# Designs tried in a protein design run: peptides against a protein of PDB entry 3ESW. Part 6

Target 1, 322 residues: chain A of PDB entry 3ESW
Amino acid sequence: NNIDFDSIAKMLLIKYKDFILSKFKKAAPVENIRFQNLVHTNQFAQGVLGQSQHLCTVYDNPSWHSIVLETLDLDLIYKNVDKEFAKDGHAEGENIYTDYLVKELLRYFKQDFFKWCNKPDCNHCGQNTSENMTPLGSQGPNGEESKFNCGTVEIYKCNRCGNITRFPRYNDPIKLLETRKGRCGEWCNLFTLILKSFGLDVRYVWNREDHVWCEYFSNFLNRWVHVDSCEQSFDQPYIYSINWNKKMSYCIAFGKDGVVDVSKRYILQNELPRDQIKEEDLKFLCQFITKRLRYSLNDDEIYQLACRDEQEQIELIRGKTQ

## One batch from the design tools (peptide; made by RFdiffusion4, then SolubleMPNN)

Design b1_p8_5_s2 (from b1_p8_5, 5 letters changed)
Fold by OpenDDE base, seed 5:
Structure b1_p8_5_s2 (fold): chain B 322 residues (1-322), chain A 8 residues (1-8)
Amino acid sequence: as target 1 above (322 residues)
Amino acid sequence: SLLEKILK
């Protein structure tokens, strides 16, 4: 009896696909109850949910993408990408082009486009006057600042002229295209939108210990790649734990198609207590939110994303990203 | 998937 191994393999693959798809069906009543109880009883879970409601969808705005592309020097960007891509003689295939694009966008953003703002320049004294600025504290936005999703405004007094300068912390990334300055929050916010505007698959990574960065899915590397606009860093997930010797407890990635605990990618040493939520509950929460984000996707899309998720989980367990 | 890679 010639066992048709090909037929068996095909049947196993079909059954496996069906099994995977079954996990992404509408949540059972018991799962909904567990979810509701978790977000109502655990503040960390509520925070993750709240962030997901914003970060997973806000950047999927075609109007914003158009404004970004109209604002950036695309000629310069593509010239530089083409130059770097041409050096490899296409030997690595077309998929590597997106890695070069992200690397150039990191360069362009940090070197040519956006500025770090520890303290603002004095509005009266002009450029390069931040050394004269003394913080007075923070206040709520005025009527104009409120139009651009401003939560807080930092207030500074100039030691030279005595005038007050306002540094509004805008959350509207389109306003950041105009202001072109900020700290890690503004950098990551606008840079996430920039990457999305090029049609890339991007996640926003929140670290509980007051830092934020991106991940982009490289088709060339076939994995999620660390991207930090502040550091002009590509594929260097170790920089926080090793180079900065930063202590961290949680890193959570927020994307269009899912929420993932990526702590294992970035927390390599000096791990802080993970005491904000039970590990099982965090895993459940991320899976539940991810499932909801995928409800409108077709079976093929769900299956492809589930395969990516499995590969990422294997990567995170093995600790072999490099 | 890993399974697809094994079954190919």
Scores: peptide ipSAE 0.033, ipTM 0.723, DockQ to the pose 0.154
Fold by OpenDDE base, seed 2:
Structure b1_p8_5_s2 (fold): chain B 322 residues (1-322), chain A 8 residues (1-8)
Amino acid sequence: as target 1 above (322 residues)
Amino acid sequence: SLLEKILK
C-alpha cells in the first residue's frame, strides 16, 4: 500500500489547525473561575487586566487615525521614506518599505514633532526657562485639564518670576498632538497611536520599572520589532539591559490581538525578582486575555495569529532576536 | 505554521 504522504500531510495540517482553534474556543468554567480568582487576589494580575482593557483597544479608533494623519507632515515623511527605500534596492517591496516608514516615523517624531519635557518652561518667561523651574508637587486636574483624560498635574514654580506653571500629564493622545511634549508615557502613548494610524500591527510594552515603548510587527523581518520613540530606536531590545544597565522584572506587551510577556526579549541581564505573580499564573493570565481579545475573529485569523504567537515563543526561548 | 514548515 503506497502511503500517500501528501494526503497524510494534508490530514495532519487539518487536524493541527483544528487543535489550535480548539484552544481559542470559549473558556471552560474552570478557566473562568481561575481567572476571576487570580485578578481578585493578585494585584499584579489586576494591573495587567486593567492595562489590557485600555491599551489593547484604545488605539483602534478610526477618527483618531484620521486626526493623526491630518496632523503629521505626510509629504515630508513619505519623501524621506522613498529616498531611503530607493537606496536599499531590496525586492521585498512593501514589506521592507514599512520598516523604512517606521524608522522615518521614529526620526520625524523625535527630531521634528515631539519634545522631551523633564520640566516645563515657565508660561510667563517663555522658551528655554525650564532650568528655573522648581517642582512643588502634583495635584488633580482642573475642569479644563480633566477633558483630556488627565489624572495628574505636576506643579512648578519659576524661580525667576515666581509664577506657577502647570504640567498636565495628559493620557488623551489627541491632546498630545497639540501639546507635543512629555516623558516616556506621553511619547509612547502618542507614538503607538501614530504607528496604528498607518495601519501597522503595534503593541504597547509596559515595563514594571517605569519605562514604556512599542513593538511593531515587521512583515519583512517576520517578527515583533522593538521600537522606542524616546530613543529613536528600531530593533534594539538590548538598550535597557545592556546600554542603560537597567534592572527589570517584567515587560508586558499589550496589543489588539493579545497580551504577551516579552520580558525575555528585553531582560538580558540584571534581572530583578519576579515575585509579583507565579509564572504559571502570569502565563495563564496573558493567554486568557489574549483568548478574549480574539473571540470575534474568524478561524483563519485565529490560526494565523496562533502561528505568529508560536514563532514568537520560539524566538523568546532561543534568544536569537539578533 | 511550524507544522506547515516541517511538512514542506
Scores: peptide ipSAE 0.031, ipTM 0.684, DockQ to the pose 0.154
Fold by OpenDDE base, seed 3:
Structure b1_p8_5_s2 (fold): chain B 322 residues (1-322), chain A 8 residues (1-8)
Amino acid sequence: as target 1 above (322 residues)
Amino acid sequence: SLLEKILK
């Protein structure tokens, strides 16, 4: 009997697909109990859940995407992308075009569009007066500021004219298209929306040690790529641990299709204690949230995402992106 | 998948 190896291989692939899909079925009662207990008893878990409820879905807003695309200088952006693609891209195939787009968006955002704000300029004295600004503290938003999801307003006094300048910390990314300034939070928030507005697959990465950045899924590289708008950085996950010598404990990526512990990508040295949650519980939590985010997807979409997740996990274990 | 790569 000639063993039909092709038939056996096909059968094994079907069984494997079914096995993968079975993991994404409705959670068993025991899993729901474990999840509920974890988020009620562990503050870090509650924080991750809370962030997932916002960050995984907020950027999937077609109205916001339209406003972004209307606000950006698309002619300049695509001119620059086309120029770089014409030099190098033809040899590497069409998928590399998106990498050039992200690199140009990083350039455009930092150089032409957005500003870092350590201290605001004095509203009375004008531009380049931030050196004269003394922090007085923070307060709640006024009636106008509250319209733009503002939780905190930093208050500054000008040492030259004595006037008060307000620096509202807006969380509405559409308002940030107008204000065009902020710190890492505002930068990452708006830049995540910008990338999403181009139809890209993007995750928001939260670091417990007060930094945030993005990941973009490159079809050319076939992996998640580090993207930091503040640093104009593409595929440099080492910059925090190595270049900054930053100490870190947790990096969690939030996307529409999942929540992933990406700490192994970014924490290369100077690891702080991971004592906020048990590793098994964090893994369970991320998987459970990811499963919920995929409940509306079809079997083929679930399977493709599961294959992508497997590849990412292999990458994270190997500690090599190349 | 890894399995798909092994079976090719």
Scores: peptide ipSAE 0.036, ipTM 0.737, DockQ to the pose 0.166
Fold by OpenDDE base, seed 1:
Structure b1_p8_5_s2 (fold): chain B 322 residues (1-322), chain A 8 residues (1-8)
Amino acid sequence: as target 1 above (322 residues)
Amino acid sequence: SLLEKILK
């Protein structure tokens, strides 16, 4: 009996594809019930769902992409990318150009475009006056600030002139293109939009212990790459656990195509208790949200993303990002 | 195994 190994291989590939696609079919009634019960009974699950409803979709705005590209110095950016690519890029192939682009965007954003703001400058005294500012507390936005998705305004008094300066914590990334200042939240918010505006696959990473950063999918490296705009950091997932000696419990990545627990990439030591949700329930939650985000995709797109997900899960288990 | 699930 000549076993047609080619026929068997084709049949196995078809069955494998069908099996993978079956995982992304419309949720069964029992899964919907489990999901509803989980988000109604577990506060952490509700928080992850709430974040996904915003972070997974908000950056997919073509109008915002146009405004970003019109605001950035594209001539400077591409000049610098071309210069770095000309040194080493030809030996590594065309896909490495995008890695150079992301590295330049990190440089440009931190050095030329955006500013860290612990305390604002005094509106009356001018630049470099933040040292004279005393915090008075926080309040709700006024009518003007409310136009730009502002939930909180920090209030400061100048010790020199006595005037009040408002520091609105804007969540509208288009307003951040104007203000060009903030803390980790504003930095990550606008930088995520910037990367998306170049057509890149980007995720927003939320850490429960008050930090946020990005991941970019490198076609050259064929994996998700750590990107922190505050640190001008590319592919250094260890900086929090090792360099900062930061204690962490959860890192959750939010993208247009899925929600993924990426804690294993970043929590290398000093792990805090993961007591906010059962591990099985968190896995179920992320898979359920991811499934919903992919409902409009075709079978080939679903299959390609599923293969990418599997490769990422293998990477996270092996601890080999290098 | 993934294979066991595909063969069932």
Scores: peptide ipSAE 0.018, ipTM 0.617, DockQ to the pose 0.092

Design b1_p8_5_s3 (from b1_p8_5, 5 letters changed)
Fold by OpenDDE base, seed 3:
Structure b1_p8_5_s3 (fold): chain B 322 residues (1-322), chain A 8 residues (1-8)
Amino acid sequence: as target 1 above (322 residues)
Amino acid sequence: SFLEKVLA
């Protein structure tokens, strides 16, 4: 009996695919109960769920993508990308081109487009007057500011002219295309939208210790790549733990296709207690939300994403051993 | 960024 090894291999692959797909089927009643109990009893879980409901879908807006692409200097961007790409001896059509694009977008965004705003300039005295600004506190948005998803407005008084300057903390990324200033929240919000507007796979990374950044899925590197617009940083996940000596407890990535605990990528030292949720419950939560985000996908898409997830998990495990 | 907040 010639054992048809090819037939056996095909059968095993089918069974494996079916097994993987079975994990993404409609949640069992017990899983739904566990999920509901978790989000109702654990504040951290509720926060992750709330963030996922916004961050996983908000950037998938074709009208916003059009506005972004119309606002950016695409001629300059692509000129610079093409220049650097050609300089390194790459041929057209290589997947690495997208990495060059992201690097140029980081450069362009920080150097040409957006500004860090610790304190605003005085509206009356003009540019480079932030040193004269005294914080008076925060208040709710006015009628105009409220149009742009503004939750808080920081109020400053100019020590020179005595006038009040308002710094609205806008969450509308389209408004940020106009204002072109902010802190890590505004930077990451708009930059995430920018990357999405180029058709890239992007995740928003939330750190519990008041920082946010992006991840981009590089087809060339075949992995998620750290991207921080504030730092013009590409593939430097160590900058927070090592360079900044920052203490951190949780880093959660939010994308259209899933929610992932990426803490292992970024928390290399100075780990704070992870006491907000049980590790098993966090894992369950992320998997459950991810499963829901994939309900509309076909079996092949689900399988491809599951394979990508597995590779990421392997990477995250290996990163602790290097 | 955190660094800009600390350096600022």
Scores: peptide ipSAE 0.016, ipTM 0.599, DockQ to the pose 0.010
Fold by OpenDDE base, seed 1:
Structure b1_p8_5_s3 (fold): chain B 322 residues (1-322), chain A 8 residues (1-8)
Amino acid sequence: as target 1 above (322 residues)
Amino acid sequence: SFLEKVLA
């Protein structure tokens, strides 16, 4: 009996694919009940769900992408990318060009485009007057500020001229293209949109301990890469735990194709208690949301993403992010 | 970085 090993291999691959695809089928009634109970009874779960409803889809806006590309100095960006790419030649393949693009976007954004704002400059006294600003507190947006998804406005008084300056914390990334200033939230929000506007696979990473950053899927490196616009950082997931000695409990990545607990990539030491949710429930939650985000995808797309997910999970378990 | 200085 000539065992047709090719036929067996094909059958095994089909069965394996079917098995993988079966995991992404419509949730069973029991899973729906579990999900509903979890988000109704656990505040952290509710928060993750709420964030996913915004962060997973908001950046997939073609109109926003056009506005971004029209606003950036693309000639400068591509000139710099081409210059850096030319140093390595084509030896590493064409996929490395995108890594150079992301690195240049980090440079351009921090050095040329956006500004960190601890305190605003005085609207009356002009530039470099933030030292004269005293915080008076925060309030809700006015009628104009409310047009740009503003939840909070920080109020400052100038010690020199006595005038009030408002620093609205805008969540509309298109408004941030105009204002070009903020803290980690504004930086990450706009930079996520910028990367998405170049057609890149990007996730927004939320850290419970008041920081946010991006991940970019590098086709060259064949993995998710840490990207922090505030730090002009590429592939340095260790900077928070090691360089900053930051204590952290949760890092959750939000993308169009899924929600992933990426804590293991970034929490290398000084781990805070993970007491907000049971680990099994968090895993279930992320998988459940991910399934929902993929319901419209075809079998090949689902399979490719599932393979990518598996590789990421292996990476996270092994602690081999570098 | 600024953040390193604030967190340190």
Scores: peptide ipSAE 0.009, ipTM 0.588, DockQ to the pose 0.011
Fold by OpenDDE base, seed 2:
Structure b1_p8_5_s3 (fold): chain B 322 residues (1-322), chain A 8 residues (1-8)
Amino acid sequence: as target 1 above (322 residues)
Amino acid sequence: SFLEKVLA
């Protein structure tokens, strides 16, 4: 009896695929109850759910993508990408081109396009007057500011002219294409949209300890890559724990296809207590939201994403031996 | 970076 090893391998692959797909089927009633109880009883879980409802979907807007691409200097960007790719990229294959693109977008965004705003310049005195600005506090948006998803406006008084300058904290990334200034929130918000506008797989990473950044899925590296627009950083997940000596408890990644606890990628030392939720409940929550985000996908898409998820989990467990 | 100074 010649054992048809090819037939057995095919059957095993089918069964394995079916097994993987079974994990993404409609949630059992018990899982729905657990989810509802968790988000109603745990504030951290409620926060993660609330963030997922926004961050996982908001950037998938074709109209916004068009506006971004019309606003950026694409000729400059692609000229620079092509120049860098022509040096070394051909030896690594076509997939590395996207890594060069993301690196150029980081450069372009930080150097040419967007500005860090610790304090605004005085609207009356003009440019380079932020040193003369005293914070008076924060207030709600006015009628104009409210049009651009603004929850908070920082108020500053100029020590030189006495005039008030408003710094609206806009959450509308299209408005940020106009204002071209902000802190980590505005930087990450707009930069996430920019990366999405190039058709890239991107996640928004929220850190509980008041920082935010991106992850980009590199087809060349075959993994999620740390991307921080504020730092012009590519594949440097250690910068927070090591360079900044930052203490952190949670890093949660939000993408169109899933929510993932990526804390292990970024929290290399100085770990703060993870006391906001049980680890099992956080794992369950992220998996449950991820399943919901994938309900409209076909079996092949679900399988491919599940394979990617498994590889990421292995990476997060092993740690990068850099 | 500027952020390192603000977050320190």
Scores: peptide ipSAE 0.015, ipTM 0.623, DockQ to the pose 0.010
Fold by OpenDDE base, seed 4:
Structure b1_p8_5_s3 (fold): chain B 322 residues (1-322), chain A 8 residues (1-8)
Amino acid sequence: as target 1 above (322 residues)
Amino acid sequence: SFLEKVLA
């Protein structure tokens, strides 16, 4: 009896796809109850949900993408990308080109476009006067600052002229295209939008210990790649735990297609207690939100994303064994 | 085209 291995393989693949798709069907009533109870009883869970409601969707704005592309020096960017790409002997059309683009965007953003603001310059004394600034504390936004999703304003006094300078912490990334300054929050916020504006798959990574960065899905590497605009860093997830010796507890990635605990990628040593939520509840929460984000996708899209998720989970498990 | 490079 010639076993038709091809027929068996096809049948197994169909059954496997059906099995995967079954996991992404509408949540059962019991899952909804569990979710509601979790977000109402656990503050960390509520925080993750709240962040997902913003970060998973806010950057998928075509009007913002257009504004970004109109604001950036695209001629310079692509000139540099083409130069480095050609230097390494690559032919046009290779998927690796996008990695070169992201690397140039990191360079351009840090070197040419955006500025780190530990303290603002004095509005009266002019450029390079931040050394003369004394913090007075924080204030709520005024009427103008409030137009740009400003939650807080840092207030500084100039030791030289005595004038007050306001440093509004804007959350509107379009306003950041104008101001072109900030700390890790502003850097990551605008840089996430920039990457999205080039049609890239991007996640915003929130670290509980007051840092934020991006992940980009490289089609060439076929994985999520660490991207930190503040550090001009590409594929260096170890920099926080190893180079900075940073202590961390949670790293959560937020993207249009899902929410993922990526702590295992970044927390390589100096792990702080993960006591904010039960591990099983965090896993459930991320899966539940991810499932909701995919409700409108077709079966093929769901299956492709599920395969990507599985590959990432395997990577995250293996990374601890090296 | 420029658009092809952004969308590629």
Scores: peptide ipSAE 0.000, ipTM 0.353, DockQ to the pose 0.016

Design b1_p8_5_s4 (from b1_p8_5, 6 letters changed)
Fold by OpenDDE base, seed 1:
Structure b1_p8_5_s4 (fold): chain B 322 residues (1-322), chain A 8 residues (1-8)
Amino acid sequence: as target 1 above (322 residues)
Amino acid sequence: DLLKKILE
């Protein structure tokens, strides 16, 4: 009997697909119990869950996308993208255009649109007066500030005129389109929304050691790409560990399709103790949340995402981004 | 935020 190798190969592919899909079925009772126990007993796990409940879904808002696109200078952006794309010609294919778009958005956001704010300018004295501002502390939002998802307001006194200036730490990214200033939190929050508004696959990366950035899935590079709006940085995951010599313990990426521990991409040296959760429990937690986020997806979508997950895990293990 | 303060 001539072994039909083609039939065997097809059967193996079907079985493999079914195996992959089986991992994303509704959680067994034992997994639910493990999850509940983990988030109730481990503070770090509870924090990751809490962040996922916000960051994984908040940016998937079509009304926000429209407001963003109406606010940005799209003519300038696309003019610059077209200019840079034309230099390389069409030899690299159409997918590279999106990389040029993200690079221009980084430029536009940092150079033309948003401002870094260590201390606010004095509301009375005007522009370039931040040097005269003394911090008085932080307080809760007033009635107006509370409308824009503000948890904390930094209070400053002007040494020149004596007036008080409030710096509300807004979490509403639409309000940030108006204020156009902040620190890494505001930068990353609004920039994540901006990238999402162009229909891109984007993750919000939280670092435990007080920094945040984005990842963009490049169809051209066929991988997740580091994107930091504060640094106008594209595909430079090493900048924190190497350039900044930053000590870090955890980097967690939050996207609509999953939660992923991306620490291995960014923590290249000066690793701090990972003592907040057992590694197996963190892996379980991220997989469990990811599974929940994918419950509404069809089998083909689940399979494609699972293939991406496997490629990313291989990349993270090898420490190779290229 | 703290690291930017150190590098500035």
Scores: peptide ipSAE 0.019, ipTM 0.688, DockQ to the pose 0.010
Fold by OpenDDE base, seed 5:
Formats: structure tokens, sequence, C-alpha cells
Structure b1_p8_5_s4 (fold): chain B 322 residues (1-322), chain A 8 residues (1-8)
């Protein structure tokens, strides 16, 4: 009996697909109870949920994408991308073009568009006066600042003229297109939106130890790629643990299609205690939120994303062994 | 903001 190995393989693939799809069905009552208990009893879990409710969906705004694309110098960006792609990109296939695009966007954003703001310039004395600024503390937003999702305003006094300068910490990324300055929060917020505006698959990575960055899904590399706008960094997940010698406990990625603990990608040494939540509960939480985010997707989309998830998990495991 | 401390 010639075992039709092709038929068996096809049947196994179908069964495997069905098995994967079964995991993304509506949560069982017991899972809902576990989820509710977890977010009500664990502050870290509540924080992750709260962040997911914002970060997973806020950047999927077509109106914002249009405003971004109208604001950026697209002619310059694409000129530079085309120039780099023309050198060798054709030999590597069309998918590499998006990697060149992300690299140019990193360059453009840091070098041409956005500014780091340790201290603001004095509103009265003008440009390059930040050295004269003394922090007085922080306060709530005024009526105008409140229009742009501002939670905190840093207050500075000029040592030269004595005037007060306000540095609102805006969370509205469209306002950041105007102000064009900030720290890691503003950088990552606007840059995440920029990448999304080009139709890219992007996650926002939150680190508990006061840093944030992006991940981009490269179709060329077929994996999630570290992207830090502050550092103009592409595919350098080691920079925090190794170059900065930063101690970290948690890195959580938030995207439209899921929430993932990506700590293993970035925490290579000097790991801080992971004592905020049980590992099993964190895994459950991320999976549960991810499942909810995918409820409206079709079977093919769910299957494709599940395959990506599995590949990422394999990558993260291998990264710890190397 | 750790970057603030590194860049200062």
Amino acid sequence: as target 1 above (322 residues)
Amino acid sequence: DLLKKILE
C-alpha cells in the first residue's frame, strides 16, 4: 500500500490548523473568572490591561495616518529609501524595501524632524537657552494643554530672565507633530504612529524601568525587529542590557493583534526580580488579551498570526540559550 | 526617563 504521504501531510496540516484555531475561540467562563480575579487583585496585571486598552488600538486611526503623511517630507524620505534600495535591495527581494524605509524613518525622525528635550528653551530668551532653565517641579495641565491629552506639565524658571516656561508632556501624537520635541515617551509615541501611518505592523514596547521603544515586523527578516527612535536603532535589542548595562525586569509589547512579554529579547543580563506577578499569570494575561484582540479576525488571519506567535516564542527561547 | 540621564 503506497502510503500517500502527501495526503497524510495535508490532513495533518488541516488538523493542526483546526487545533490552533480552537485556541482562539471565545474564552471559557473559567478563563474569564481567572482574568477578572487577576486584574482585580494584581496591580501589575491591571497596569498591563490598562496599557493594552490604549496602546493596542490608539494608533489605528486613519485620520491620524493622513495627518502624519501630510506633515512629513515624503519626497525626501522616499528619495533616500530609493537611493539605498537601488544599491543592493533588488537582489534581496521587494520585502527588504520596508526595512530601508524604517531605517530612513529612524534617520529622518532623529536628524531632521524631532528633538530631544531635557529642558525646554526659555519662551522669552529663545532658542538654545535650555542651559539657563531650572526645574521647579510639575503640575497639572491648563485649559489649553488639556485639549491635547496632557497629564503633566513640567515647570521651569529661566535663570537669565526669571520667566516661567511650561513643558507640557503631551500624549496626543498629533500635537507632537507640531511641538516636535520630547523625551522617550513622546519620541516613541509619535514614532509608533509614524510607522503605523506607512501601513507597517508595529508594537509599542513598555519597559517597567522607565523606557519605551517600538518593534516592527519585518517581512524580509520574517520576525519582530527592535526599533528605538531615540537611539536611531534598528535590530539592536542588546543596547539596553549590554551597552547601557541597564537592569530590567519586564518588557511588554503592545500591538493591535496582541500583547506579548518580550523581556527575553531585551533582558540579556542584570535581570531584576520579576516579582510583580506570577510568570504563569503574566503568560495567561497576555494570551487572554491577545485572544480578545483577535475575536473579530477570520480563521486565516488567526492562523497566520498564531504561526507568527509560535515562531516568535521559538526565537525568544533560542535567544536565552545563546 | 533613563535617556534623559544618559544624554545629560
Scores: peptide ipSAE 0.024, ipTM 0.733, DockQ to the pose 0.010
Fold by OpenDDE base, seed 4:
Structure b1_p8_5_s4 (fold): chain B 322 residues (1-322), chain A 8 residues (1-8)
Amino acid sequence: as target 1 above (322 residues)
Amino acid sequence: DLLKKILE
């Protein structure tokens, strides 16, 4: 009996696809109960859910994408991308072009577009007066600030003129296109939108230890790539654990197609206790939210994303062999 | 926010 290995392989591939697709079917009643119990009893789980409800969908706004593209100096950006791309001897049409684009966007954003704000400049004294600013604390937004999804306003007094300067912590990324200043939150928020506006696959990464950054899915590298707008950093996931010697417990990535614990990519040393949730419950939570985000996708889309997820999980387990 | 102050 000549075993038709090709037929067997095809059959196995079909069965494998069906098996993968079966995991993304509507949640069983028991899973729904587990999910509800988890988010109602565990504060960390509730926080992850709350973040997912915002971060997974907010950047998929075509009107915002248009505003971003109209605001950026696209001529400068593409000129620089083309220059660096040509310099490295790449041919037109290579998937690596998007990596050059992201690198230029990092450069442009940090050097030409956005400003880090430890303290605001004095509204009265003008530029380069932040050194004269004393923090007085934080308060709620006023009526104008509230229009731009502002949760908190930092208040500063100028030591020179005595005037008060407000630093609203805006969560509206369109407002950030105007203000062009902030800390890691504002940087990551607007930069995530910028990357999305170029049609890229992007995730927002939240670190429990008060930092945030992006991941971009590189078609050239065929993986999720660390992107930190604050650091002008591309594919340097080690910068926090190694360069900063930062202690961290959780890094959670939020994207339109899923929520993923990416802690293993970034927490290379100095791991803090992961005591906020059971590991099994966190895994369940991320999978459950991811499943919900994919409910409207077709079988082929689900399968492709599942393959990507599996590749990522393998990467995270094996560690990057640099 | 604190870490950037140290590295800049």
Scores: peptide ipSAE 0.023, ipTM 0.723, DockQ to the pose 0.010
Fold by OpenDDE base, seed 3:
Structure b1_p8_5_s4 (fold): chain B 322 residues (1-322), chain A 8 residues (1-8)
Amino acid sequence: as target 1 above (322 residues)
Amino acid sequence: DLLKKILE
């Protein structure tokens, strides 16, 4: 009796797929109870949940994508991408083209489009007057500022003319297309939307130690790639721990398809105590939120994402991105 | 953005 090894292999693959899919079924009552208890008793867990409710879905807005694409100099961007792509002798349509696009978007955003704002210029004295500005503190938004999801306004006094200048900390990324300035929060917020507007798979990475950046899923590299708009950085996850000598405890990535602890990618040295939550509880929390985000996906989508997740976990364990 | 202030 010739053992039909092909039939056996097919059967095993089906069973394996079914097993993977079974993990993404609706949570059991015990898991729901564990989740509820965790978010009610642990402040860090509550924070992660709160961020996921916003960051995982806010950028999936087709109207915003249209506004972004209408605002950017697409002719300049694609001209530069095409130029760099052509230098490497790659065929048109290869997955590597998207990596060149992201690199150009980083260049364009930092060099041509957006500005870092430590202090605003004086509204009365004009450009390049930030050196004359003294911080007076922060206050709530006025009626106009409140239209653009502004929670805080920084207040500055000009040492030259004595006038007050307001620096609203807008959370509306569409308003940031107009203002063209901010700090890491505004940079990452708008840049995440920009990448999403090109149809890319993007995650927002929150670091507990007051920084934020992106990850882009490169189809060419077949992995999540570090992207920091503030630094014009592509695939340099080491810049915080090594170049900045930054101490960090948690890096959490928020995307439409999941929430992932990516700390192992970025925390290479100077690790701060991870004492905000038990490791098992954080793992459970991220998996539980991820499972909920995928409830509407079909079996094939769930399976493909699960395979991608396993590859990422292997990468994170190995500490190798290449 | 405390860290960028330290590195700049």
Scores: peptide ipSAE 0.021, ipTM 0.706, DockQ to the pose 0.010; fails the geometry check

